# Peptides against a protein of PDB entry 6CSU: the designs that were tried, part 54

Target 1, 51 residues: chain A of PDB entry 6CSU
Amino acid sequence: GALEELRGQYIKAVKKIKCDMLRYIQESKERAAEMVKAEVLRERQETARKM

## One batch from the design tools (peptide; made by RFdiffusion4, then SolubleMPNN)

Design b2_p19_7_s1 (from b2_p19_7, 5 letters changed)
Fold by OpenDDE base, seed 5:
Structure b2_p19_7_s1 (fold): chain B 51 residues (1-51), chain C 51 residues (1-51), chain A 19 residues (1-19)
Amino acid sequence: as target 1 above (51 residues)
Amino acid sequence: as target 1 above (51 residues)
Amino acid sequence: REEELEEEAREWLEKTPPI
């Protein structure tokens, strides 16, 4: 009935949000690591040129 | 009635999870920026000492 | 914080009453 359908929609929505969140967390960690590596590499070059 | 109350509870739960996720995303961006700044600063010093 | 958010999502699912 309508009650079961509403419950189903809620469960589906929560599961979707959870999955998206966990994926974002994992991807953000990877992106952060890559960003730091790139900035360090760039900064080495820039610092060397300025000396 | 009972159905409307339950609907309200489900909507509230989903919204809360969504809000927490969005806050995490925003805070993670800020933390990432600060980490990059710190790494850049450190790398400048290290590079300078090695030259 | 990351683990807390995951647990929150799990808890809300578990609190959904059987209908």
Scores: peptide ipSAE 0.174, ipTM 0.566, DockQ to the pose 0.183
Fold by OpenDDE base, seed 4:
Structure b2_p19_7_s1 (fold): chain B 51 residues (1-51), chain C 51 residues (1-51), chain A 19 residues (1-19)
Amino acid sequence: as target 1 above (51 residues)
Amino acid sequence: as target 1 above (51 residues)
Amino acid sequence: REEELEEEAREWLEKTPPI
């Protein structure tokens, strides 16, 4: 009935949000690590040119 | 009634989780930016010492 | 904090009933 359908919709929505959050956290860690590595490499080159 | 009250509770819970996720994303972006800036600064110093 | 939130999220998923 309407109550069971609403409960199902709630559970589905909550589970989706949780999954999206976990995925975002994992992807964010990976992107952050890559961004730092790339920025460090670029900075080494720029610093070397200024020396 | 009970159905309307439950609906209200479910909607409230879903909205809260979504808001918490969005806040975390925003804060994560800010922390990542600061981490990159700090790493770049450190790398400048290390590179300069190796030259 | 990110690790803490990841663990919290895992716990939330574990407690969420299957759809």
Scores: peptide ipSAE 0.143, ipTM 0.516, DockQ to the pose 0.027
Fold by OpenDDE base, seed 1:
Structure b2_p19_7_s1 (fold): chain B 51 residues (1-51), chain C 51 residues (1-51), chain A 19 residues (1-19)
Amino acid sequence: as target 1 above (51 residues)
Amino acid sequence: as target 1 above (51 residues)
Amino acid sequence: REEELEEEAREWLEKTPPI
């Protein structure tokens, strides 16, 4: 009935939001790690240039 | 009735979860930015020490 | 922190009536 359909829609919506956000967080962590690595390397070059 | 009340609760729950996850992502980005900033500053010091 | 958000989501799901 309408109750079961509503429940199903709610569960589906929550699961989708959860999965999308967790995937975003994981990918963001990976990108952040690469960004830090790149910034460290760039800063070595910039600091050396200023010496 | 009970169905309308339940629907309202489900909508509220989904919105809250989405909002909390988005807030977490935003705060995580801010922390990541500060971490990068700190690493850059540390790397300046380390690079200067090696010059 | 991800686990905290997952727990919050789980708590809301627990309020969902059984089928």
Scores: peptide ipSAE 0.172, ipTM 0.559, DockQ to the pose 0.185
Fold by OpenDDE base, seed 3:
Structure b2_p19_7_s1 (fold): chain B 51 residues (1-51), chain C 51 residues (1-51), chain A 19 residues (1-19)
Amino acid sequence: as target 1 above (51 residues)
Amino acid sequence: as target 1 above (51 residues)
Amino acid sequence: REEELEEEAREWLEKTPPI
């Protein structure tokens, strides 16, 4: 009935949010690692040119 | 009635989770930005000492 | 933090009344 459907929709929504959050966290960690790596490499080259 | 109240509670719960997710994302971005900034500054000094 | 969010999501699901 309507109650079961509502419960199902709630569970589905929460599961989707959970999955989206976990995926975002994972992707964010990967992006952050790559950004740091790239920035460090650029900074080494930039500093080396000034020295 | 009871169904409307339950619906309201489920909607409220989903909204809360969504808000928590968005806040986490925002805070994570801020922390990542500060981490990158700090790493860049450290790397400049480290590279300068080696040159 | 990832585990915390997973646990939070799990808790919300468990609070949902049975079908």
Scores: peptide ipSAE 0.169, ipTM 0.567, DockQ to the pose 0.183; fails the geometry check

Design b2_p19_7_s2 (from b2_p19_7, 6 letters changed)
Fold by OpenDDE base, seed 5:
Structure b2_p19_7_s2 (fold): chain B 51 residues (1-51), chain C 51 residues (1-51), chain A 19 residues (1-19)
Amino acid sequence: as target 1 above (51 residues)
Amino acid sequence: as target 1 above (51 residues)
Amino acid sequence: EEEERRRKEEEWLKKTPPI
């Protein structure tokens, strides 16, 4: 019936939201890691200049 | 040293991103549930009018 | 329950690119 279909649509929507957010978390982690790598490289270069 | 501190900051930032996204997922699920409840109420009212 | 939470967190961290 209509209630069962609506429940099914709800579950499907929640699953999609979960997947989208997990992907966003992963991409955000990758961007954060790239920023940290760039900062580490900068710090190493500054240390080399101080030697 | 500076590298260990930067590593610590990275891990902390990633943990924060994870928590923020989990909260967003939870809030999105709650909003979806409220929309479903409203739709169920509307369907019940329409059924009552057809009796 | 806490051990399962810790395991899931560790798996999530392993998927993070290294510094």
Scores: peptide ipSAE 0.151, ipTM 0.576, DockQ to the pose 0.029
Fold by OpenDDE base, seed 1:
Structure b2_p19_7_s2 (fold): chain B 51 residues (1-51), chain C 51 residues (1-51), chain A 19 residues (1-19)
Amino acid sequence: as target 1 above (51 residues)
Amino acid sequence: as target 1 above (51 residues)
Amino acid sequence: EEEERRRKEEEWLKKTPPI
């Protein structure tokens, strides 16, 4: 019925928002990990130049 | 050291973003639930008026 | 299946970015 359809639309919208937010979190985590890896590499290069 | 501090800053930032997004998801779910409850009430009132 | 999916999602959310 109309109530079930409306409920379905809201549940679908909430699920979409959840998935979009989880993707954003994942991309932020990946960017943070890449920045840390780049910094580790720079620190290793700086240490190597001082040896 | 500097690397551990940097790692800590990025982990802290990611955790903050995660918490903000989870709060947003929770608030969206609550708003969706309230809209469904309001619609159920309206449908009951419309049905009652037709009886 | 839905509970397993939710458990995996929670586990993913708890995972710290690797170095």
Scores: peptide ipSAE 0.149, ipTM 0.587, DockQ to the pose 0.064
Fold by OpenDDE base, seed 2:
Structure b2_p19_7_s2 (fold): chain B 51 residues (1-51), chain C 51 residues (1-51), chain A 19 residues (1-19)
Amino acid sequence: as target 1 above (51 residues)
Amino acid sequence: as target 1 above (51 residues)
Amino acid sequence: EEEERRRKEEEWLKKTPPI
């Protein structure tokens, strides 16, 4: 009935939000790790040029 | 009725997930920024000592 | 389904960096 259909829609929406959240977190962590590596490399080069 | 109560529970759950997600994203960005700053500082010091 | 969901979440968490 209508109650079961609404329950199904609720479960589907919650699952989608969870998946989107996990994907966003994973991508953000990957980007953050890449950014740290890039910054460290740049800083080595800049410091070396000043000395 | 039962449909309105279920709708209310759905909205509450979605709002909670959204808030948790936003908080996690904000905290992750802050940690990432701090980590980059710390790595840059350490790298400057290490490079300076080698030259 | 709940066990499979939990397993996938644990697998995802293991692949994420500590940032």
Scores: peptide ipSAE 0.153, ipTM 0.497, DockQ to the pose 0.024
Fold by OpenDDE base, seed 4:
Structure b2_p19_7_s2 (fold): chain B 51 residues (1-51), chain C 51 residues (1-51), chain A 19 residues (1-19)
Amino acid sequence: as target 1 above (51 residues)
Amino acid sequence: as target 1 above (51 residues)
Amino acid sequence: EEEERRRKEEEWLKKTPPI
């Protein structure tokens, strides 16, 4: 009935939010890792120029 | 050094974002559950009035 | 780190009230 349908909609909404948040976390971790790699590259290049 | 400190700051930022997202998911699930409970109460009251 | 992540996710799932 209408109640079961509404319950289903709430569960579906929560599942979507969960998936979106997990994706955001994963993407944020990947971006952070890439920024660290870029900084390591920069520091190595600066060190090489100062040698 | 500065690189390790920066790495630490990036990791800390990602951890904070992760914690905030997990809290948001939990609160969203709790709100969804409370909305369903409220709807069940409403439906039971309406059924009782129509009997 | 992965095990800690999994454990936290499991704890979060257990704290979710039934719908």
Scores: peptide ipSAE 0.156, ipTM 0.588, DockQ to the pose 0.064

Design b2_p19_7_s3 (from b2_p19_7 with E8R E9L E10R E15K)
Fold by OpenDDE base, seed 4:
Structure b2_p19_7_s3 (fold): chain B 51 residues (1-51), chain C 51 residues (1-51), chain A 19 residues (1-19)
Amino acid sequence: as target 1 above (51 residues)
Amino acid sequence: as target 1 above (51 residues)
Amino acid sequence: EEEEEEERLREWLEKTPPI
């Protein structure tokens, strides 16, 4: 019936949101790692320039 | 140093995202519950009209 | 069931490491 269909749509939506969240977290971690790498590189370059 | 500050900002951002996600899930559940209630009401009204 | 699903989702989010 209509209620089962609606429930099914809700469950599907929640699963999609979960997947989107996982992807967002993963992408956020990757961006953060890249920012850290860039900062480490800058610090090393600045240190090298001062030597 | 700059790395510790960046790490701190990252951790803070991740915590915020996590909180936003939890809120989103809760709000989504509330909306779904309301939709189910509305559907049940409509079904009851339609049944009553046919009687 | 909805409350159980919320708790499972919360636990999943809590176990997700920030890094």
Scores: peptide ipSAE 0.171, ipTM 0.583, DockQ to the pose 0.028
Fold by OpenDDE base, seed 1:
Structure b2_p19_7_s3 (fold): chain B 51 residues (1-51), chain C 51 residues (1-51), chain A 19 residues (1-19)
Amino acid sequence: as target 1 above (51 residues)
Amino acid sequence: as target 1 above (51 residues)
Amino acid sequence: EEEEEEERLREWLEKTPPI
């Protein structure tokens, strides 16, 4: 009935949001890793120039 | 620096998503409650017509 | 059941680290 259909839609929506959140976290970690890599490169270059 | 700013933006985004999810759940509960109320009314009316 | 789902979701959100 209508109640079961609504429940099904709700569960499906929550699952989608969960997946979107997990993907967002994963993508954020990847972006953070790239920023750290860039910072490490800058620090190494600055250290080398002081040497 | 850039890393701290990114971290701040990420935390803010996650908090927003959390709030959106909680609001969605609350609104879903309210809609479900209204559907149940409507169903109960229909059932009572059908029962009354059978008496 | 919906309350249990909300609780599970809340727990998941709390355990999920931002970074």
Scores: peptide ipSAE 0.173, ipTM 0.585, DockQ to the pose 0.014
Fold by OpenDDE base, seed 2:
Order: C-alpha cells, then structure tokens, then sequence
Structure b2_p19_7_s3 (fold): chain B 51 residues (1-51), chain C 51 residues (1-51), chain A 19 residues (1-19)
C-alpha cells in the first residue's frame, strides 16, 4: 500500500544520502592527505636548502 | 595554518549535512504519520457508516 | 521501524570522524 511504498522511497533516499556522505568524507580525506604531503615536501626542501 | 582552517571548514560542512539529514528524516516521519492518521480516519468513517 | 532506522543512522554519523 501507500505506506509500504513511502517506506521504500524513504529507505532508498537514506541509502543514497549515506553513499553521498561516505564519498564526501573519502574525497575530503584524500584532499587533506595531499595537503599534508605538500607541506612535508616543502619543509624537506627548505631544510635541504639550509644545508 | 591552512590544515587547521581546512579541518574547520570540513567539520562545519559535515555538521550541516548531519543536520540536513536529521531534518529530512523528521519531515519524512511527519508525512508518514499524517498518512497513517488519514487512513485510520477513513477506516473509522467507513465502520461508522456500516452501523 | 523508522525510529530504529533513524537511530542506526544517527549512530553511524556519530561514529564517523570528520577526517
């Protein structure tokens, strides 16, 4: 009936949002990791120039 | 620094998404409750007409 | 059942670190 159909639509929507959130988190972690790598590389280059 | 600022922006974004999801769930529950109420009222009216 | 689904989602969100 209408309630079962609504429930199905709700579950589908929540699953989609969950997947979108997980993707967002993963992409954010990747961007953060790249920023850290860039910072470490710059620091190492600066240290090397001071030797 | 840039990493702390990025972390702050990320946390803010995640909090917003969390709030939006909770609101979506709440609104969905309210819509479901109204559907149930409407169904119960119709059934009661039909029962009353059969008396 | 919807309440249980909401609670499961809430728990998942709480356990997921921002980074």
Amino acid sequence: as target 1 above (51 residues)
Amino acid sequence: as target 1 above (51 residues)
Amino acid sequence: EEEEEEERLREWLEKTPPI
Scores: peptide ipSAE 0.175, ipTM 0.580, DockQ to the pose 0.014; fails the geometry check
Fold by OpenDDE base, seed 3:
Structure b2_p19_7_s3 (fold): chain B 51 residues (1-51), chain C 51 residues (1-51), chain A 19 residues (1-19)
Amino acid sequence: as target 1 above (51 residues)
Amino acid sequence: as target 1 above (51 residues)
Amino acid sequence: EEEEEEERLREWLEKTPPI
């Protein structure tokens, strides 16, 4: 019936939001890791110039 | 240093997006609950007319 | 079931670390 259909649509929407959030967090972590790697490389280059 | 500042900015940004998503989900839940209540009321009214 | 799934999602969002 209409109530069961509404329930199904809501559950589907919640699952989609969860997947979108997981993807956002994963992409954010990857960008953060890349920024940290770049910072470490810059620090090593600066140290090498001072040696 | 610059790395600690970047870490702080990243953490703050992720906390903000989590809060925004929690608010979105809460608002979506409230709308869904209102739709379900309205559907139940319609079903009860239809049943009452058939009695 | 919808409320249970939403609560599970809320708990996941709250427990998921930013890093």
Scores: peptide ipSAE 0.190, ipTM 0.589, DockQ to the pose 0.023; fails the geometry check

Design b2_p19_7_s4 (from b2_p19_7, 8 letters changed)
Fold by OpenDDE base, seed 3:
Structure b2_p19_7_s4 (fold): chain B 51 residues (1-51), chain C 51 residues (1-51), chain A 19 residues (1-19)
Amino acid sequence: as target 1 above (51 residues)
Amino acid sequence: as target 1 above (51 residues)
Amino acid sequence: EAAEAAAEALRWLEETPPI
């Protein structure tokens, strides 16, 4: 019935949101780590050149 | 009725999840920016000390 | 920026009918 269908839609929506959020978090962490590594490397090079 | 109430609860839950996700993204961006700034600063200091 | 998955989720939510 309508209630069961709505419940099903809710569960599906929540599961999708959860999965997308987890993926976002994981990918965000990975990109952040890479960004930091790259920035550290660039900063090291620049500082070394200036000294 | 029960269907309307469930619909209302569904909408409310979805809106909350959306808001929470947006907030998480925004806060994550801010933290990432601060982390990069801090790491750059530390790297400058360390590199300078080693040279 | 790692917002693609989240942005997709948000778009999906906006397009998803309540019933």
Scores: peptide ipSAE 0.099, ipTM 0.527, DockQ to the pose 0.177; fails the geometry check
Fold by OpenDDE base, seed 1:
Structure b2_p19_7_s4 (fold): chain B 51 residues (1-51), chain C 51 residues (1-51), chain A 19 residues (1-19)
Amino acid sequence: as target 1 above (51 residues)
Amino acid sequence: as target 1 above (51 residues)
Amino acid sequence: EAAEAAAEALRWLEETPPI
């Protein structure tokens, strides 16, 4: 019935949100790491030019 | 009835998850920015010492 | 801390009973 359908929809939504959040966290960590690496490299080069 | 109560619980849960996710994103961005700034500063100093 | 916030959210999801 309608109650069972709503229960199923809730469980499905919660699972999806959990997965989306975990994926976002993982991707954000990877992007952050790459951003730091790139910034470090640029900074070394800029510092070298100014000296 | 039970259906309306279940609907209310679902909506409340989704709203909470949304808020938690937005908070995580915001704080993650701020922490990432601070980490980059610190790394840039350290890298400038290290580069300067090696030259 | 963002990691703690995320962990809290995940814990909440795990403990939330099925409807």
Scores: peptide ipSAE 0.108, ipTM 0.458, DockQ to the pose 0.103; fails the geometry check
Fold by OpenDDE base, seed 5:
Structure b2_p19_7_s4 (fold): chain B 51 residues (1-51), chain C 51 residues (1-51), chain A 19 residues (1-19)
Amino acid sequence: as target 1 above (51 residues)
Amino acid sequence: as target 1 above (51 residues)
Amino acid sequence: EAAEAAAEALRWLEETPPI
């Protein structure tokens, strides 16, 4: 009935949001890792320059 | 330093997503509650009509 | 049940370690 349909739609929406958030977090972590690598390389280069 | 700033930005972003999710869930629950109320009223009216 | 699914998603977010 209508109430069951409403419940189903709500659960579906929540699951979608969960998946979207997981994807966002994963992509964010990947970007952050690349930024960290770049920064570490920069720092190493600066140290090497000063040697 | 730069790494600490990056960490801070990441934590801030995750907290924002969490808050946005909570807000969405709350709003969704409110809308669902209103839809349920409307459906219950409709069913009661239909029953009354058949009496 | 939708609330439980939402709670699970929130728990996962809270457990996600920062960088």
Scores: peptide ipSAE 0.143, ipTM 0.548, DockQ to the pose 0.061
Fold by OpenDDE base, seed 2:
Structure b2_p19_7_s4 (fold): chain B 51 residues (1-51), chain C 51 residues (1-51), chain A 19 residues (1-19)
Amino acid sequence: as target 1 above (51 residues)
Amino acid sequence: as target 1 above (51 residues)
Amino acid sequence: EAAEAAAEALRWLEETPPI
């Protein structure tokens, strides 16, 4: 019935959002780590050039 | 009735998830920027000490 | 990529009807 259908839609939506959030969090952490690594490396190179 | 109540709960949950996602994205970007800034500053200080 | 995925998820959420 309508109640069961609505419940199904809710569960489906929540599961999708959960998966998307987890993926975003994971990828965001990886990109942040890579950005920090790249910036540190760049900074070392630039500093070394000036010294 | 039960259907209207469930609909209300669904809408409320979806809105909350949307808000939480947007907040997480914003805060994640801010933290990433701050982390890069802090790491660059630390690297400059450490490099300066060694030179 | 992650930001794009999040944006897509948000769009999908907004387009999903409650019933």
Scores: peptide ipSAE 0.095, ipTM 0.450, DockQ to the pose 0.141

Design b2_p19_8_s4
Fold by OpenDDE base, seed 1:
Structure b2_p19_8_s4 (fold): chain B 51 residues (1-51), chain C 51 residues (1-51), chain A 19 residues (1-19)
Amino acid sequence: as target 1 above (51 residues)
Amino acid sequence: as target 1 above (51 residues)
Amino acid sequence: SIDGYIKELEKESKEIVEK
């Protein structure tokens, strides 16, 4: 019935949000790692230039 | 009626989840920024020690 | 955890429908 369909839609929406969050977190971790690598490299170059 | 109330509760719950996600993302960005700052500081110290 | 949070939200959904 209508109540069961509404419940099903809610659960489906929540599960989609969960998947989207987990994917975002994983991609964010990868981007953060690349950002740190780039920052370390830039910092070394900057320090070397000032020496 | 009951269906309208249930629909209202569903929409409210989904909006809450959206807000929770956005807050999590914001907090994650702040943590990432602090991590980068710490890494830059450590890199400077390491480079200085090797000079 | 996120998984735990989602499970609680699903539980709340069941409770809403059962009212």
Scores: peptide ipSAE 0.151, ipTM 0.558, DockQ to the pose 0.446
Fold by OpenDDE base, seed 5:
Order: sequence, then C-alpha cells, then structure tokens
Structure b2_p19_8_s4 (fold): chain B 51 residues (1-51), chain C 51 residues (1-51), chain A 19 residues (1-19)
Amino acid sequence: as target 1 above (51 residues)
Amino acid sequence: as target 1 above (51 residues)
Amino acid sequence: SIDGYIKELEKESKEIVEK
C-alpha cells in the first residue's frame, strides 16, 4: 500500500545518503592529509631558513 | 615543538571533518525528505488523474 | 558509525510501517 511504498522510498533515500557520506569521508580525509603535508612543508622551510 | 604543532594541526583537521560530516548529513537528509515529498505529490497527482 | 546509523534509520522505517 501507500505506506509501504513511502517506506521503500525512505529506505532508498537512506541508502543513497550512506553512499554519499562514505564518499565525502574519503574526500575529506584526502583534503586533511594534504593540509597536514602543506603544514609539514612550511615548518621544514621555516626551520631551514633559521639554520 | 614541531611534533606538537603537527599534532595540533591533525586534531584541528579531524574536528573540521567531523563538523563538515554532520552538516553534510543534515543537508542530505533534507534533500532526501524533499525527494520523498516530491514523489508523494507525484503519486497523488497520478491517482487523482485516474479518478 | 555511519553504517550503524543507517541500520537504525532502516529499523525506524520498518517500525513506522508496522504501526
């Protein structure tokens, strides 16, 4: 019935959210890693300048 | 020192990811709800047309 | 976890239909 159909639509939407979130997590982790690499590079350059 | 600063940057990045994820979840839920509403409207219109 | 969260949402959906 109508209620079962609505439930089906909800579950489908939730599964899509799961996939989107997992992708976002992966991309966010990659961006964070890049920011950390940039910071490490900055610190190395600053240390080298002071020597 | 440099290691402590790097640790701080890592923790800051992780906290940012957490906030971004929570916001993304909220926005995704809102989009999903809107899609479900649109589907319900479509089904009602189709039912009305057949009566 | 996200997987746990999704499973909980699916569970809630089933409970709504059963009422």
Scores: peptide ipSAE 0.114, ipTM 0.520, DockQ to the pose 0.157
Fold by OpenDDE base, seed 4:
Structure b2_p19_8_s4 (fold): chain B 51 residues (1-51), chain C 51 residues (1-51), chain A 19 residues (1-19)
Amino acid sequence: as target 1 above (51 residues)
Amino acid sequence: as target 1 above (51 residues)
Amino acid sequence: SIDGYIKELEKESKEIVEK
């Protein structure tokens, strides 16, 4: 019935949100790694210039 | 009735998940910024040492 | 956005109850 259907939708939605969050975390980690690499490169260049 | 109660619970739960996600994102951004600053500092020191 | 996604979930929930 309607109650069971709503329950099913709730469970499905929560599972999807979980997956979305995990994917976001993974992508965020990848972006962070790339950002760090870029900053390290720029810093090396700046430091070398000043010395 | 029971259906309305379940709907209310579902909406409340989803809203909480939203808040949790947004907070996580904000905290993640703060952590990322701090990590970058730390890496830049370490790199500056390393570069200076090698030159 | 996450905000938009949550709003859609809430909308779907309302539609289920209205059936």
Scores: peptide ipSAE 0.135, ipTM 0.494, DockQ to the pose 0.565
Fold by OpenDDE base, seed 2:
Structure b2_p19_8_s4 (fold): chain B 51 residues (1-51), chain C 51 residues (1-51), chain A 19 residues (1-19)
Amino acid sequence: as target 1 above (51 residues)
Amino acid sequence: as target 1 above (51 residues)
Amino acid sequence: SIDGYIKELEKESKEIVEK
């Protein structure tokens, strides 16, 4: 019935959002690691230039 | 009625999860920014020491 | 997107209640 369908949709939505969050966290960590690598390289160059 | 109340609870719960996710993203960005600042400072020191 | 997905779920919820 309508109540069971609504309950099912809620559970499905919660599971979907959880999966999306976990994926975002993983991708964000990977992007952050690459960003740090790039920043370190740029900073080495800038610091060296000023020395 | 009961069905309308359940609908309201469903929507409220989903919105809460969305807000939690957005807050996590914001906090993650702030932590990432601080991590980059710390890494830049350490790299400046290391590079300068090698020059 | 998550925002779009939530909006679609809200739409489906309204349709269920109106049946």
Scores: peptide ipSAE 0.152, ipTM 0.551, DockQ to the pose 0.756

## One batch from the design tools (peptide; made by RFdiffusion4, then SolubleMPNN)

Design b2_p20_1_s1 (from b2_p20_1 with K1M E9K L10K M14F E20K)
Fold by OpenDDE base, seed 1:
Structure b2_p20_1_s1 (fold): chain B 51 residues (1-51), chain C 51 residues (1-51), chain A 20 residues (1-20)
Amino acid sequence: as target 1 above (51 residues)
Amino acid sequence: as target 1 above (51 residues)
Amino acid sequence: MELAEEMIKKAEEFEEKIEK
């Protein structure tokens, strides 16, 4: 019935949101790590120029 | 009835998930920015010591 | 951020569907 169908849709939607969120978190961490590495490299160059 | 109550609960749950996700994204950005700032500062010190 | 925006969009689409 309508109740079971709605429940099924909700469960599916929540599961997808959860999976997408976990993926976002993982990819965000990876991007953050790369950003830090790039910034460290740039800062080395900048500091070297100032000295 | 039970169907209306369940729909209301599902709507509320999804709205909460949306809000939590937006908050997580914002806080994650802020943490990432602070991490980069801290790393830049550390790298300046490290580079200065090596020179 | 693109993925996050897509997630929000999907959540909104779901809300719209169940509110009908």
Scores: peptide ipSAE 0.103, ipTM 0.452, DockQ to the pose 0.081
Fold by OpenDDE base, seed 2:
Structure b2_p20_1_s1 (fold): chain B 51 residues (1-51), chain C 51 residues (1-51), chain A 20 residues (1-20)
Amino acid sequence: as target 1 above (51 residues)
Amino acid sequence: as target 1 above (51 residues)
Amino acid sequence: MELAEEMIKKAEEFEEKIEK
């Protein structure tokens, strides 16, 4: 019936959102790590240039 | 009725998920910015100590 | 941010669907 169909749609939507959120978290961590590495490298280069 | 109540519960749950995602995104950006600042500061301090 | 925007859009589309 209508209730069972709506429930099924909700469960499917929530599972999809959960998966997307987990992927976003993982990708955000990877991007953050890469940004830190890039900033450290730039800082080292700037310091070396000022010597 | 039962159908209207269930739809209301699902709408409330989805709105909460949306709010949680937005908050996580904002907090993640702030943490990433702070981490970059901290790494730059540490790198400058380490370089200064090696002179 | 693109993925986050897509997630928000999907949530809003679902809200609209169940409100009908």
Scores: peptide ipSAE 0.119, ipTM 0.476, DockQ to the pose 0.080
Fold by OpenDDE base, seed 4:
Structure b2_p20_1_s1 (fold): chain B 51 residues (1-51), chain C 51 residues (1-51), chain A 20 residues (1-20)
Amino acid sequence: as target 1 above (51 residues)
Amino acid sequence: as target 1 above (51 residues)
Amino acid sequence: MELAEEMIKKAEEFEEKIEK
């Protein structure tokens, strides 16, 4: 019935949001680490050129 | 009625989770940017000492 | 990360309430 269907839709939506959040957090950590590594390397080169 | 009230509660809960996720994403981006800036500065100093 | 953990916990609490 309408109540059961609505409950099912809610549970599905909440689970999807949770999964999307976890994936985003994981990907964000990986991207942040890579960004820092790349920036550190670039900064070394830039500093070396200025000295 | 009970059905309408329950529907309202489900919609409200899902929207709240979505909004919280969006806020987390925004704050995460800001923290990541600050972390990169700090790391760049530290790396400049480290590189300078090694040269 | 603290906020993320809180959000996950909140989502789980909502799921538990709906399952009852």
Scores: peptide ipSAE 0.098, ipTM 0.479, DockQ to the pose 0.088
Fold by OpenDDE base, seed 3:
Structure b2_p20_1_s1 (fold): chain B 51 residues (1-51), chain C 51 residues (1-51), chain A 20 residues (1-20)
Amino acid sequence: as target 1 above (51 residues)
Amino acid sequence: as target 1 above (51 residues)
Amino acid sequence: MELAEEMIKKAEEFEEKIEK
């Protein structure tokens, strides 16, 4: 009935939002890791120039 | 020194990512709320037409 | 919207960790 359909639609929407959030979190972690990697490389290059 | 600078840059970057995540979550929550509200309204309208 | 609220809580906990 109508109640079951509404519940189903809500659950589906929440599941989609959950997936989107998890994806965003994962991508954010990857970006953070890349930023740290880039900074380490810059630091190494700077050290090399000073040697 | 270089180590402290690297640490500071990392913390700053992570804080920014955290803020972006919080904003995304908040916006997603608002969208979910509006979606549920809209569905409830549609259900009420459908019920009214059947009465 | 319980899931969104739980995720906000986790993000806040993460913030506390990075500030230490």
Scores: peptide ipSAE 0.120, ipTM 0.535, DockQ to the pose 0.081

